Peptides against a protein of PDB entry 3V4L. Designs and how they scored, part 8

Target 1, 386 residues: chain A of PDB entry 3V4L
Amino acid sequence: GQPLAKDKVALLIGNMSYWEHPKLKAPLVDVYELTNLLRQLDFKVVSLLDLTEYEMCNAVDEFLLLLDKGVYGLLYYAGHGYENFGNSFMVPVDAPNPYRSENCLCVQNILKLMQEKETGLNVFLLDMCRKRNDYDDTIPILDALKVTANIVFGYATCQGAEAFEIQHSGLANGIFMKFLKDRLLEDKKITVLLDEVAEDMGKCHLTKGRQALEIRSSLSEKRALTDPVQGAPCSAEALVRNLQWAKAHELPESMCLKFQCGVHIQLGFAAEFSNVMIIYTSIVHKPPEIIMCDAYVTDFPLDLDIDPKHANKGTPEETGSYLVSKDLPKHCLYTRLSSLQKLKEHLIFTVCLSYQYSGLEDTVEEKQEVNVGKPLIAKLDMHRGL

## One batch from the design tools (peptide; aimed at target 1 Q167)

Design b1_p9_8_s1 (made by RFdiffusion4, then SolubleMPNN; from b1_p9_8, 3 letters changed)
Fold by OpenDDE base, seed 1:
Structure b1_p9_8_s1 (fold): chain B 386 residues (1-386), chain A 9 residues (1-9)
Amino acid sequence: as target 1 above (386 residues)
Amino acid sequence: MTELVSTAP
């Protein structure tokens, strides 16, 4: 019969804003495009940017809670990384220079935990360098992997080699995602799909002799990312999984704020990633006696580390949001919240209306506090595990 | 020219 997935779950991590290492660019675009493709494939996708070691551990733990018998699990990582003794290490944004295995997440440890969930398919897509880290001679004593015959690794590069980004004057993919995205929706066995991606990468003059895709697989069955999800959730665990995923993607409802002066503000919310939200404000009604008015957002929780210089911009792009700008309303002020995983409390902030009456020289201010609860990933309470 | 930049630290 056609293979069925009990469910399909993906965790996508893109690390680019490193503290002690060179900043990357491609992970932003790669995670966003892969998220949209996997959603078309009926995956439940959690997409996270710029995670610390602690935040990456918690994201993996929450991902493992979504896994169960016959579930398809996909982990994608784009960022800095290394490979020692056949073990792949993902480097968090707060990793010291030099980093060691104790500062990083071992992919083979994650695989071990996924095998304990009796998953139907385990796919790892690792868009990172595979050079040895000569500062870490630690051989991780890993428990022997079970023979589950359901594992696929797609490495963006071969062992001991580098992965590359395309530097253009704009947004560009990493090399791996550039070729993967064109084939990801094909109804093919995942190893056949990745082999075709490897051939396409091998035909590119830019990558020839610099980067080659490596496929490691024990997959004995014909499994595809296109495999249909089993219909109604048949178990309590499947219901919990659906609820946890839904919570991690719930946006605040749009609000209409009414000020005493008679100005009405529309406050709206958009998700860029599971941990990145855009707030936008627009004037929807202004009395004729008010000649000028602007609506600013301010007084964010300190845990979000919001720089006021990057808030209340006339375009999404001026906030650092280049991907969702086409789907946003025009003629707003925009603020990007990029670290929702740090939010411990409710998102409470102030909307400040600054306005001027005809024939008065002084500006008047009115303020309203807004509580939108815990948006997106902040609903998972990723901090409760310690 | 399209330049490839390594993601190695």
Scores: peptide ipSAE 0.235, ipTM 0.852, DockQ to the pose 0.790
OpenDDE base, seeds 2, 3, 4, 5: peptide ipSAE 0.223, 0.229, 0.214, 0.228; ipTM 0.844, 0.847, 0.841, 0.847

Design b1_p9_8_s2 (made by RFdiffusion4, then SolubleMPNN; from b1_p9_8, 4 letters changed)
Fold by OpenDDE base, seed 1:
Structure b1_p9_8_s2 (fold): chain B 386 residues (1-386), chain A 9 residues (1-9)
Amino acid sequence: as target 1 above (386 residues)
Amino acid sequence: MTKLVSYAT
């Protein structure tokens, strides 16, 4: 019969804004585009940018809670990384210089835990370097992996080689994602799909002799990313998984705020990633006696580390939001919350209306506190799992 | 100019 997935779950991590290492750009685009493609394939996708070691551990633990018998698990990582003794290490944004295995996440440890869940398919897509880290001489004693015959690794590069992005004047994919995205929706065995991606990458003159895709597979069955999900959740665990994923993707409802002066503000929310939300404000009603008015968002929780200089921008792009700007309403003020994984409490903030009456020189301010609960990934309480 | 940026540190 046609292979059937019990469910399909993906964790996508893109690390770019390193503290002690060179900043990257492509992971932003790569995670966003891959999220949209995997959603078309009926994957439950958690997409996260710029995670610390602790936040990456928690994201992996939450991902593992979504895995169960016959579930397809996909882990994508784009960022800095290394490979020692056939073990792949993903580098968090807070990693020291130099970093060691103790500062990084071992992919083979994640694979071990995925095998314990009796998953139907395990796919790793690793858009990272595979050079040895000479500052880390630790040989991780990995327990012997079980023979599950359901594992696929797509490495963006060969062993001992580097992965690259192309920095142009605009947004661009990493080399791996540039070719992967064009084939990802094809109804093919995942190893055949990746082999075709490898051939397409091999035609790229820029990376010829520098980067080549490597496929490592034990997959004995004809499994594809296009394999249909089982139509009804047959278990309590499948219902819980669906509810957990839905909670992690629930946006706050749009609100109409009414001020005493008679100004009405629309407050709206958009998801860029599971940990990145755009807040936007617009004036929807203004009394004629008010000549000017602006609505600013302020007083965010300190845990979010929001610089007020980057808040309340006239365009999404001025906040660093280049991907979702086409889907946002125009003529708003925009604020990008990029670290929702740090939120321990409800998102409470102030909407400040500044306005001027006709014939008065002084500006008047009215403030309204807004509580939107825990948006997106902040509902998973990633801080409480350990 | 197209610049390749390595993911190596």
Scores: peptide ipSAE 0.426, ipTM 0.903, DockQ to the pose 0.870
OpenDDE base, seeds 2, 3, 4, 5: peptide ipSAE 0.403, 0.403, 0.388, 0.411; ipTM 0.903, 0.902, 0.891, 0.904

Design b1_p9_8_s3 (made by RFdiffusion4, then SolubleMPNN; from b1_p9_8, 4 letters changed)
Fold by OpenDDE base, seed 1:
Structure b1_p9_8_s3 (fold): chain B 386 residues (1-386), chain A 9 residues (1-9)
Amino acid sequence: as target 1 above (386 residues)
Amino acid sequence: MTKLVSYAP
């Protein structure tokens, strides 16, 4: 019969804004585009940018809670990384210089835990370097992996080699994602799909002799990313998984705020990633006696580390939001919350209306506190799992 | 100019 997935779950991590290492750009685009493609394939996708070691551990633990018998699990990582003794290490944004295995996440440890869940398919897509880290001589004693015959690794590069992005004047994919995205929706065995991606990458003159895709597989069955999901959740665990994923992707409802002066503000929310939300404000009603008015968002929780200089921008792009700007309403003020994983409490903030009456020189301010609960990934309480 | 940026730290 056609292979059937019990469910399909993906965790996508893109690390770019390193503290002690070179900043990257492509992971932003790569995670966003891959999220949209995997959603078309009926994957439940958690997409996260710029995670610390602790936040990456928690994201992996939450991902593992979504895995169960016959579930397809996909882990994508784009960022800095290394490979020692056939073990792949993903580098968090807070990793020291130099970093060691103790500061990084071992992919083979994640694979071990995925095998314990009796998953139907395990796919790793690793857009990272595979050079040895000479500052880390620690050989991780990995327990012997079970023979599950359901594992696929797509490495963006060969063993001991580097992975690259192409920095142009605009947004661009990493080299791996540039070719992967064009084939990802094809109804092919995942190893055949990746082999075709490898051939397409091999035609790239820029990376010829520097980067080549490597496929490592034990996959004995004809499994594809296009394999249909089982139509009804047959277990309590499948219902819980669906509810957990839905909670992690629930946006706050749009609100109409009414001020005492008679100004009405629309407050709206958009998801860029599971941990990145855009807040936007617009004036929807203004009394004629008010000549000018602006609506600013302020007083965010300190845990979010929001610089007020980057808040309340006239365009999404001025906040660093280049991907979702086409889907946002125009003529708003925009604020990008990029670290929702740090939020321990409800998102409470102030909407400040500044306005001027005709014939008065002084500006008047009215403030309204807004509580939107825990948006997106902040609902998973990633801080409480340890 | 097209610049390749390595993912090696």
Scores: peptide ipSAE 0.407, ipTM 0.894, DockQ to the pose 0.860
OpenDDE base, seeds 2, 3, 4, 5: peptide ipSAE 0.390, 0.391, 0.389, 0.395; ipTM 0.886, 0.887, 0.885, 0.887

Design b1_p9_8_s4 (made by RFdiffusion4, then SolubleMPNN; from b1_p9_8, 4 letters changed)
Fold by OpenDDE base, seed 1:
Structure b1_p9_8_s4 (fold): chain B 386 residues (1-386), chain A 9 residues (1-9)
Amino acid sequence: as target 1 above (386 residues)
Amino acid sequence: MTKLVSFAP
């Protein structure tokens, strides 16, 4: 019969804003584009940017809780990485210089844990370098992997080689994602799809002799990313998985704030990633006696590390949000919350209305506190070790 | 101008 997935779950991690290493650009667009494509394939997608070691471990643990017998699991990573002795290491943003295996996540350890879940398919898409780290001589004693015949690795590059991004006009895409995105929706066995992506990459003159896709597979069955999900959740675990994913993607409802001066503000929320939210404010009503008014957001929780210099911008792009700007309302002030995984409590902040009356020189301020609960990924309490 | 940038640290 046609293969069925019990469910489909994807974790996408894009690390760019390294503390002690060169900053990357491509993971931003690559994670976003891949998220949208996997959602069209009925994947439950968690998309995370700029994770510390601890946050990456917790993201993987939460992803593993969503896996079960016959579930399709996909892990995508874009960032710095290395390969020692056939083991792939993903480098967190807080990794020291030099980094070692103790500062990094081993992909083969994640694969072991996925095999324990009796998954229907395990796909790893690794958009990272595969050079040896000469500062790490540790050989991870990995337990022998089970023979599950359901594993696929798509490595963006060959063993001992580098992965690359193409920077053009301020945007960047990974070479791997550039070709993967054009084929990802095709109803083909995943290894056949990746082989076609490898051929397309092989035609790229920019990366010829520098980067080539490597496919490593034990996949014995004809499984595709297009394989239909089982129509109704038939188990308690499937219901829990659906609820957990839904909670991690629930935005705050838009609010209409009314100030004593008679100004009305619309407060809205948009998700860029599972850990990145845009707040936007707009003046929807202003009394005629008020000549100027602006609505600022301030007093954010300290755990979010929000620089006020990057808050309350006249465009989404000035906040660093280039991807969702087309779907946002125009003529707002925009604030980007990029680290929702750090939020330990409810997101409480102040909306400050600054306004001036006709014929008065003094600016008046009114403030309202807003509690929006735990938005998006903050509902998973990823900062609490399991 | 198109620039190729490595993901190498």
Scores: peptide ipSAE 0.330, ipTM 0.881, DockQ to the pose 0.881
OpenDDE base, seeds 2, 3, 4, 5: peptide ipSAE 0.240, 0.270, 0.229, 0.277; ipTM 0.844, 0.854, 0.841, 0.862

## One batch from the design tools (peptide; aimed at target 1 A78 H80 D127)

Design b1_p10_1 (made by RFdiffusion4)
Pose (drawn by RFdiffusion4):
Structure b1_p10_1 (pose): chain A 386 residues (1-386), chain P 10 residues (1-10)
Amino acid sequence: as target 1 above (386 residues)
Amino acid sequence: STKLVSRDAD
């Protein structure tokens, strides 16, 4: 009568800043939006931006670790894609020009690994182009799929076609997400809902005859993204899964820093993506003997490769964050730490204080080191092992 | 400015 989910887990990857290929813009916005919608459907969501080949492989491994028998598994990719010989490929940011299947992730490979885990539902939302990579000489000769009647594909475009994004100078949106976001929360069967999305997508003027949604499904059960999760977890296996999930969305505690000069610096942290964290510095207290002072953040782990133009900015928008000044506490210095999947080490940076005493010209520098551990996805240790 | 952009790698 009623189909049930043991759990609902989602992996969303949005690649924009390609090294050898045109950079995209809508992936960040689309990924942010799909996480919020999928969380309302009670999904364990992993949101990641600008992953290399190696980094993309690890995200799949962490996602597979969160899938067991009866778990609904969902994969959303927005970035560069190509389709050769019946296989779909997602292109990582580190991809060379020209690129091959070896440089890329085959979706079929990910599907087989999910079937090995006995998942109740396999949903793939591929928001990418589907043309031939004429340079790709290799044909993977992949093993046949087990007939499981739970595979669902939401291709943003058809084979040999292109998926489009509207790069309006402001926000920038993807076409698939423009029509998906208004319908995703419906209690319809996943295949029916995706078809109703395909109808509204045909009413699109910007993309008519260039992009159409393609649905491929084996699903023989009235399963939906709104189906309920098996109430009380109470199983030992179910508990290990909730810990593994919470292990990736841990944020440092908003700490207060005391300086030898009697100045207080409030240090705040905000989550944007599992891969993205925002730090803000507020000067909470200073003694009367000091009037002039500015707090600035430096000495980040070189693995993160933090550009100076994204740090110590008056507002969060100036760092490139999707989060806005109404979401983040007002008046601090905001700094954006994207690329946490690059952190093998523990997070250590210096909160540097440049200040001046009453009646003196000289400028005094007081540096204090801060260790915030492994925030968010850095806690998963994706670089662990030999 | 507003542009419609393919997610093609070319």

Design b1_p10_1_s1 (made by RFdiffusion4, then SolubleMPNN; from b1_p10_1, 4 letters changed)
Fold by OpenDDE base, seed 3:
Structure b1_p10_1_s1 (fold): chain B 386 residues (1-386), chain A 10 residues (1-10)
Amino acid sequence: as target 1 above (386 residues)
Amino acid sequence: MTKLVSYSTD
């Protein structure tokens, strides 16, 4: 019979906005597109952008809490990285220059922890460079891995080689995701699917002789990403996992704010990623005596590092939100919260209504404080160790 | 013009 997954869980990390390293672009698109594809495959997906070392560790720990016996685990990473002595290191956005293994996450350590969960399948998709870091002579003493025969690595490039993105005037994928996305929904053994992706990538004239997909597998069974999830949660652990995932993906409810002047504002929320939310405000009612009015969001928690210059934009694209803009209402002011993982407390902010009456030159302001609780990933308290 | 950008930090 076709194998059944007890559940399917994916952690996707895209690091772009490095502090001390070259900024990337493709991880934004790659994580978003892969999230949508894995959701169509009934994966529980946590999608995170621009994580520090500490935030990456916590994201991995939370991912490991979602893993259990017979669960399919998928880790995708897009960003800077290196490979020393066959160990793959994912580079956080706060990594120093030069970075070392102590500043980075070792994928083989994550694999060890996944093996302790008795997972049904472990898939690693690593869209990073595999060059040696000559500034790090640390040889990780890895304990002997168990022979679980359920491991698949898809490396975007060969050992000692670089991974690439395509930069042009618009959004583009990394080279790996460009080919992976076209195959990911196919009902094939994951190693066969990745082999077809490798053949498709091998036809790319841009990366010929620069990047080639490498597959490492111990997968003894015919397992696919399309394998159906075993039905209703049959265990307390499965219920807890489902609740934990659902909690990390709960948006605030849309609010209708009523101001004393009789203006009504709709405040809405949209998820771009598990740690990225768009807030939008729209005027839904305006008295005729009010000629102009705008509803600005302000006074955000300091932990979110929100620059007011990037808030309250007339388009989602002006906030840096290019992916969800089609699903957002039009004629709003938009604010992108890109660091929800940093939120320690409830998301409290002010909605400021600025308006003008007909025949008065002076602007009037009214303010309302809004508490939306902990949105999305902020419900996991990823900062509990600080 | 389409540019390839390496994920290398070097």
Scores: peptide ipSAE 0.415, ipTM 0.907, DockQ to the pose 0.880
OpenDDE base, seeds 1, 2, 4, 5: peptide ipSAE 0.414, 0.409, 0.386, 0.409; ipTM 0.897, 0.904, 0.887, 0.902

Design b1_p10_1_s2 (made by RFdiffusion4, then SolubleMPNN; from b1_p10_1, 5 letters changed)
Fold by OpenDDE base, seed 1:
Structure b1_p10_1_s2 (fold): chain B 386 residues (1-386), chain A 10 residues (1-10)
Amino acid sequence: as target 1 above (386 residues)
Amino acid sequence: MTELVSYSTD
């Protein structure tokens, strides 16, 4: 019979905004496009941008809680990385210069923990460099991996080589994602799919002799990303997994705020990623005696590190949101919250209405506090232990 | 112009 997945879960991490290292661009697009493709494949996807070491550890721990016997687990990473002695290290955004293994996440340690969950399939898609880090003299003593015959690595590049993105005048994919996205929905054994991606990437004249896809697999069964999820959740663990994933994707409900002057504001929320939300405000009713009015959001929790210079923009693109702008209402003010994983408390903020009456020179302000609870990934309390 | 940017930090 066709193989069945008990469930399908993916963690996607894109690191771009490094503190001490060169900034990247493609991980934004790659994580977003891969999220949309994996959702069409009935994956439960957690998508995270710009994680610190601590935040990456917690994201992996929460991902491992979603894994169980016969579940398909997929980890995608795009960012800086290195490989020492066949161990792959993902570099967090807060990594020092130079970094060591103690500042980074070892993929083979994650694989060990996934094998303990008796997963049906383990897929790693690593869009990072595989150069040796000569500043890291640590040899990880990895415990012997179990022979599970269900592991697939797709490395964006060969051992000791670099992975690349294409920078154009606009947003573009990394080289690996550019070719992967065109085949990801094909009903093929995952190793056959990746081999076809390797052939397509091999035709790219820009990266010829600089980057080539490497496939490392022990997969003995004909498993595909298209394999159907088993029907109704038969276990308490499957119900918990579904509820935990749903919590990480719950947006605040849209609100209609009414001010004393008779202005009505629509407050709305959109998810760009599991840790990135856009707030938008629009004037839905204005009394005729009010000639001008604007609705600003302010007084965000300090944990979110919101720069007021980037808040309340006339377009989503001015906030740094280029991917979801087509799906947003027009004629709003937009604010992008890019670090929801840092939120320890409820998201409480102020909506400030600034307005002017006909025949009065003075601007009047009214303020209303809004509590939207914990949005998206903030419901998982990824900061537990700080 | 199309530029290739490495994911290397070196």
Scores: peptide ipSAE 0.431, ipTM 0.903, DockQ to the pose 0.864
OpenDDE base, seeds 2, 3, 4, 5: peptide ipSAE 0.410, 0.418, 0.401, 0.415; ipTM 0.899, 0.900, 0.888, 0.901

Design b1_p10_1_s3 (made by RFdiffusion4, then SolubleMPNN; from b1_p10_1, 4 letters changed)
Fold by OpenDDE base, seed 3:
Structure b1_p10_1_s3 (fold): chain B 386 residues (1-386), chain A 10 residues (1-10)
Amino acid sequence: as target 1 above (386 residues)
Amino acid sequence: DTKLVSYSTD
């Protein structure tokens, strides 16, 4: 019969906004597109952008809590990285220049922890460079891995080689995701699917002789990403996992704010990623005596590092939100919260209504404080160790 | 023009 997954869980990390390293672009698109594809495959997906070392460790720990016996685990990473002595290191956005293994996450350590969960399948998709870091001579003493025969690595490039993105005037994928996305929904053994992706990538004239997909597998069974999830949660652990994932993806409810002047504002929320939310405000009712009015969001928690210059934009695109803009209402002011993982407390902010009456030159302001609780990933308390 | 950008930090 076709194998059944007890559940399917994916952690997707895209690091692009490095502090001390070259900024990337494709991880934004790649994580978003892969999230949508894996959701169509009934994966529980946590999608995170621009994580520090500490935030990456916590994201991995939370991912490991979602893993259990017979669960399919998929880790995708897009960003800077290196490979020393066959160990793959994912580079956080706060990594120093030069970075070392102590500043980075070792994928083989994550694999060890996944093997302790008795997972049904472990898939690693690593869209990063595999060059040696000559500033790090540390040889990780890895404990002997168990022979679980359920491991698949898809490396975007060969050992000692670079991974690439395509930069042009618009949104573009990394080279790996460009080919992976076209195959990912196919009902094939994951190693066969990745081999077809390798053949498709091998036809790319841009990366010929620069990047080639490498597959490492111990997968003894015919397992696919299309394998159906075993039905209703049959265990307490499965229920807890489902609740934990659902909690990390709960948006605030849309609110209708009523101001004393009789203006009504709709405040809405949209998820771009598990740690990225768009807030939008729209005027839904305006008295005829009010000629102009705008509803600004302000006074955000300091932990979110929100620059007011990037808040309250007339388009989602002006906030840097290019992916979800089609699903957002039009004629709003938009604010992108890109660091929800940093939120220690409830998301409290002010909605400021600025308006003008007909025949008065002076603007009037009314303010309402809004508490939306902990949105999305902020419900996991990823900061509990600080 | 389409530019390839390496994920290398070097």
Scores: peptide ipSAE 0.443, ipTM 0.920, DockQ to the pose 0.881
OpenDDE base, seeds 1, 2, 4, 5: peptide ipSAE 0.438, 0.436, 0.430, 0.442; ipTM 0.914, 0.917, 0.916, 0.918

Design b1_p10_2 (made by RFdiffusion4)
Pose (drawn by RFdiffusion4):
Structure b1_p10_2 (pose): chain A 386 residues (1-386), chain P 10 residues (1-10)
Amino acid sequence: as target 1 above (386 residues)
Amino acid sequence: SHTTELVPRS
């Protein structure tokens, strides 16, 4: 009568800043939006931006680790894609020009690994182009899929076609997400809902005849993204899964820093994506003997490759964050730490204090090191092992 | 100023 979910897990990857290919803009916004919608449907969500081939493989491994028998698994990709010989490929940021299947992730490979885990539902939302990579000589000769009647595909466009994004100077949105976001929360069967989305997408003027939603499904059960999760977890296997999930969304505690000169610096942290964290520095207290002082953050792990133009900015928007000043506490210096999947080490940076005493010209510099461990997805140790 | 463009993801 009523289909049930052992758990609902989602992996969302949004690639924008390609090295050898045109950079995109809507993937960040779409990924942010799909996480919020999927969380309302009680999903364990992993949100990641600008992943290399190696990094993309690890995200799939962490996602597969969160899937077991009866778990609804969902994969959303927004970025560059190509389709050759019946296979869909997601292109990582590190992809060369020209690129091949070896440089890319085959969705069919990911699907087989999910079937090996006995998942109740396999939903794929591929928000990418689907044309031929004429340079691709290799045909993967993949093994046949087990008939499991739970596979669902939400291709943003058809084979040989292109998926489009509106790059309006402001926010920038994807077409698939414009029509998906208004309908995702419905209690319809996943296939029915995706078809109703395909109708509204046809009413699109910007994309008519260039992009149409393609649905491919084997699903023989009235399963939906709104189906409930098996109430009390109470199983030992169910507990290990909730820990593995919580292990990736840990944020450093908002600490207060005391300086030898009697100055207090409040250090705050904000989560944007599992891959993205925002630090803010507020000067909470200073002694009367000091009037002039500015707190600045430096000496980040080189693995993260933090650009200076994204750090120590008056507002979060100036760092490139999707989070706005109403979401983040007012008046601090905001700094954006994207690319946490690059952190093998522990997070250590210096909160540097430049200050001046009453009646003196000289400028005094007090550096204090801060170790915040492995925030968010860095805690998963994606680089672990030999 | 503001511009709007439709861009394929390729």

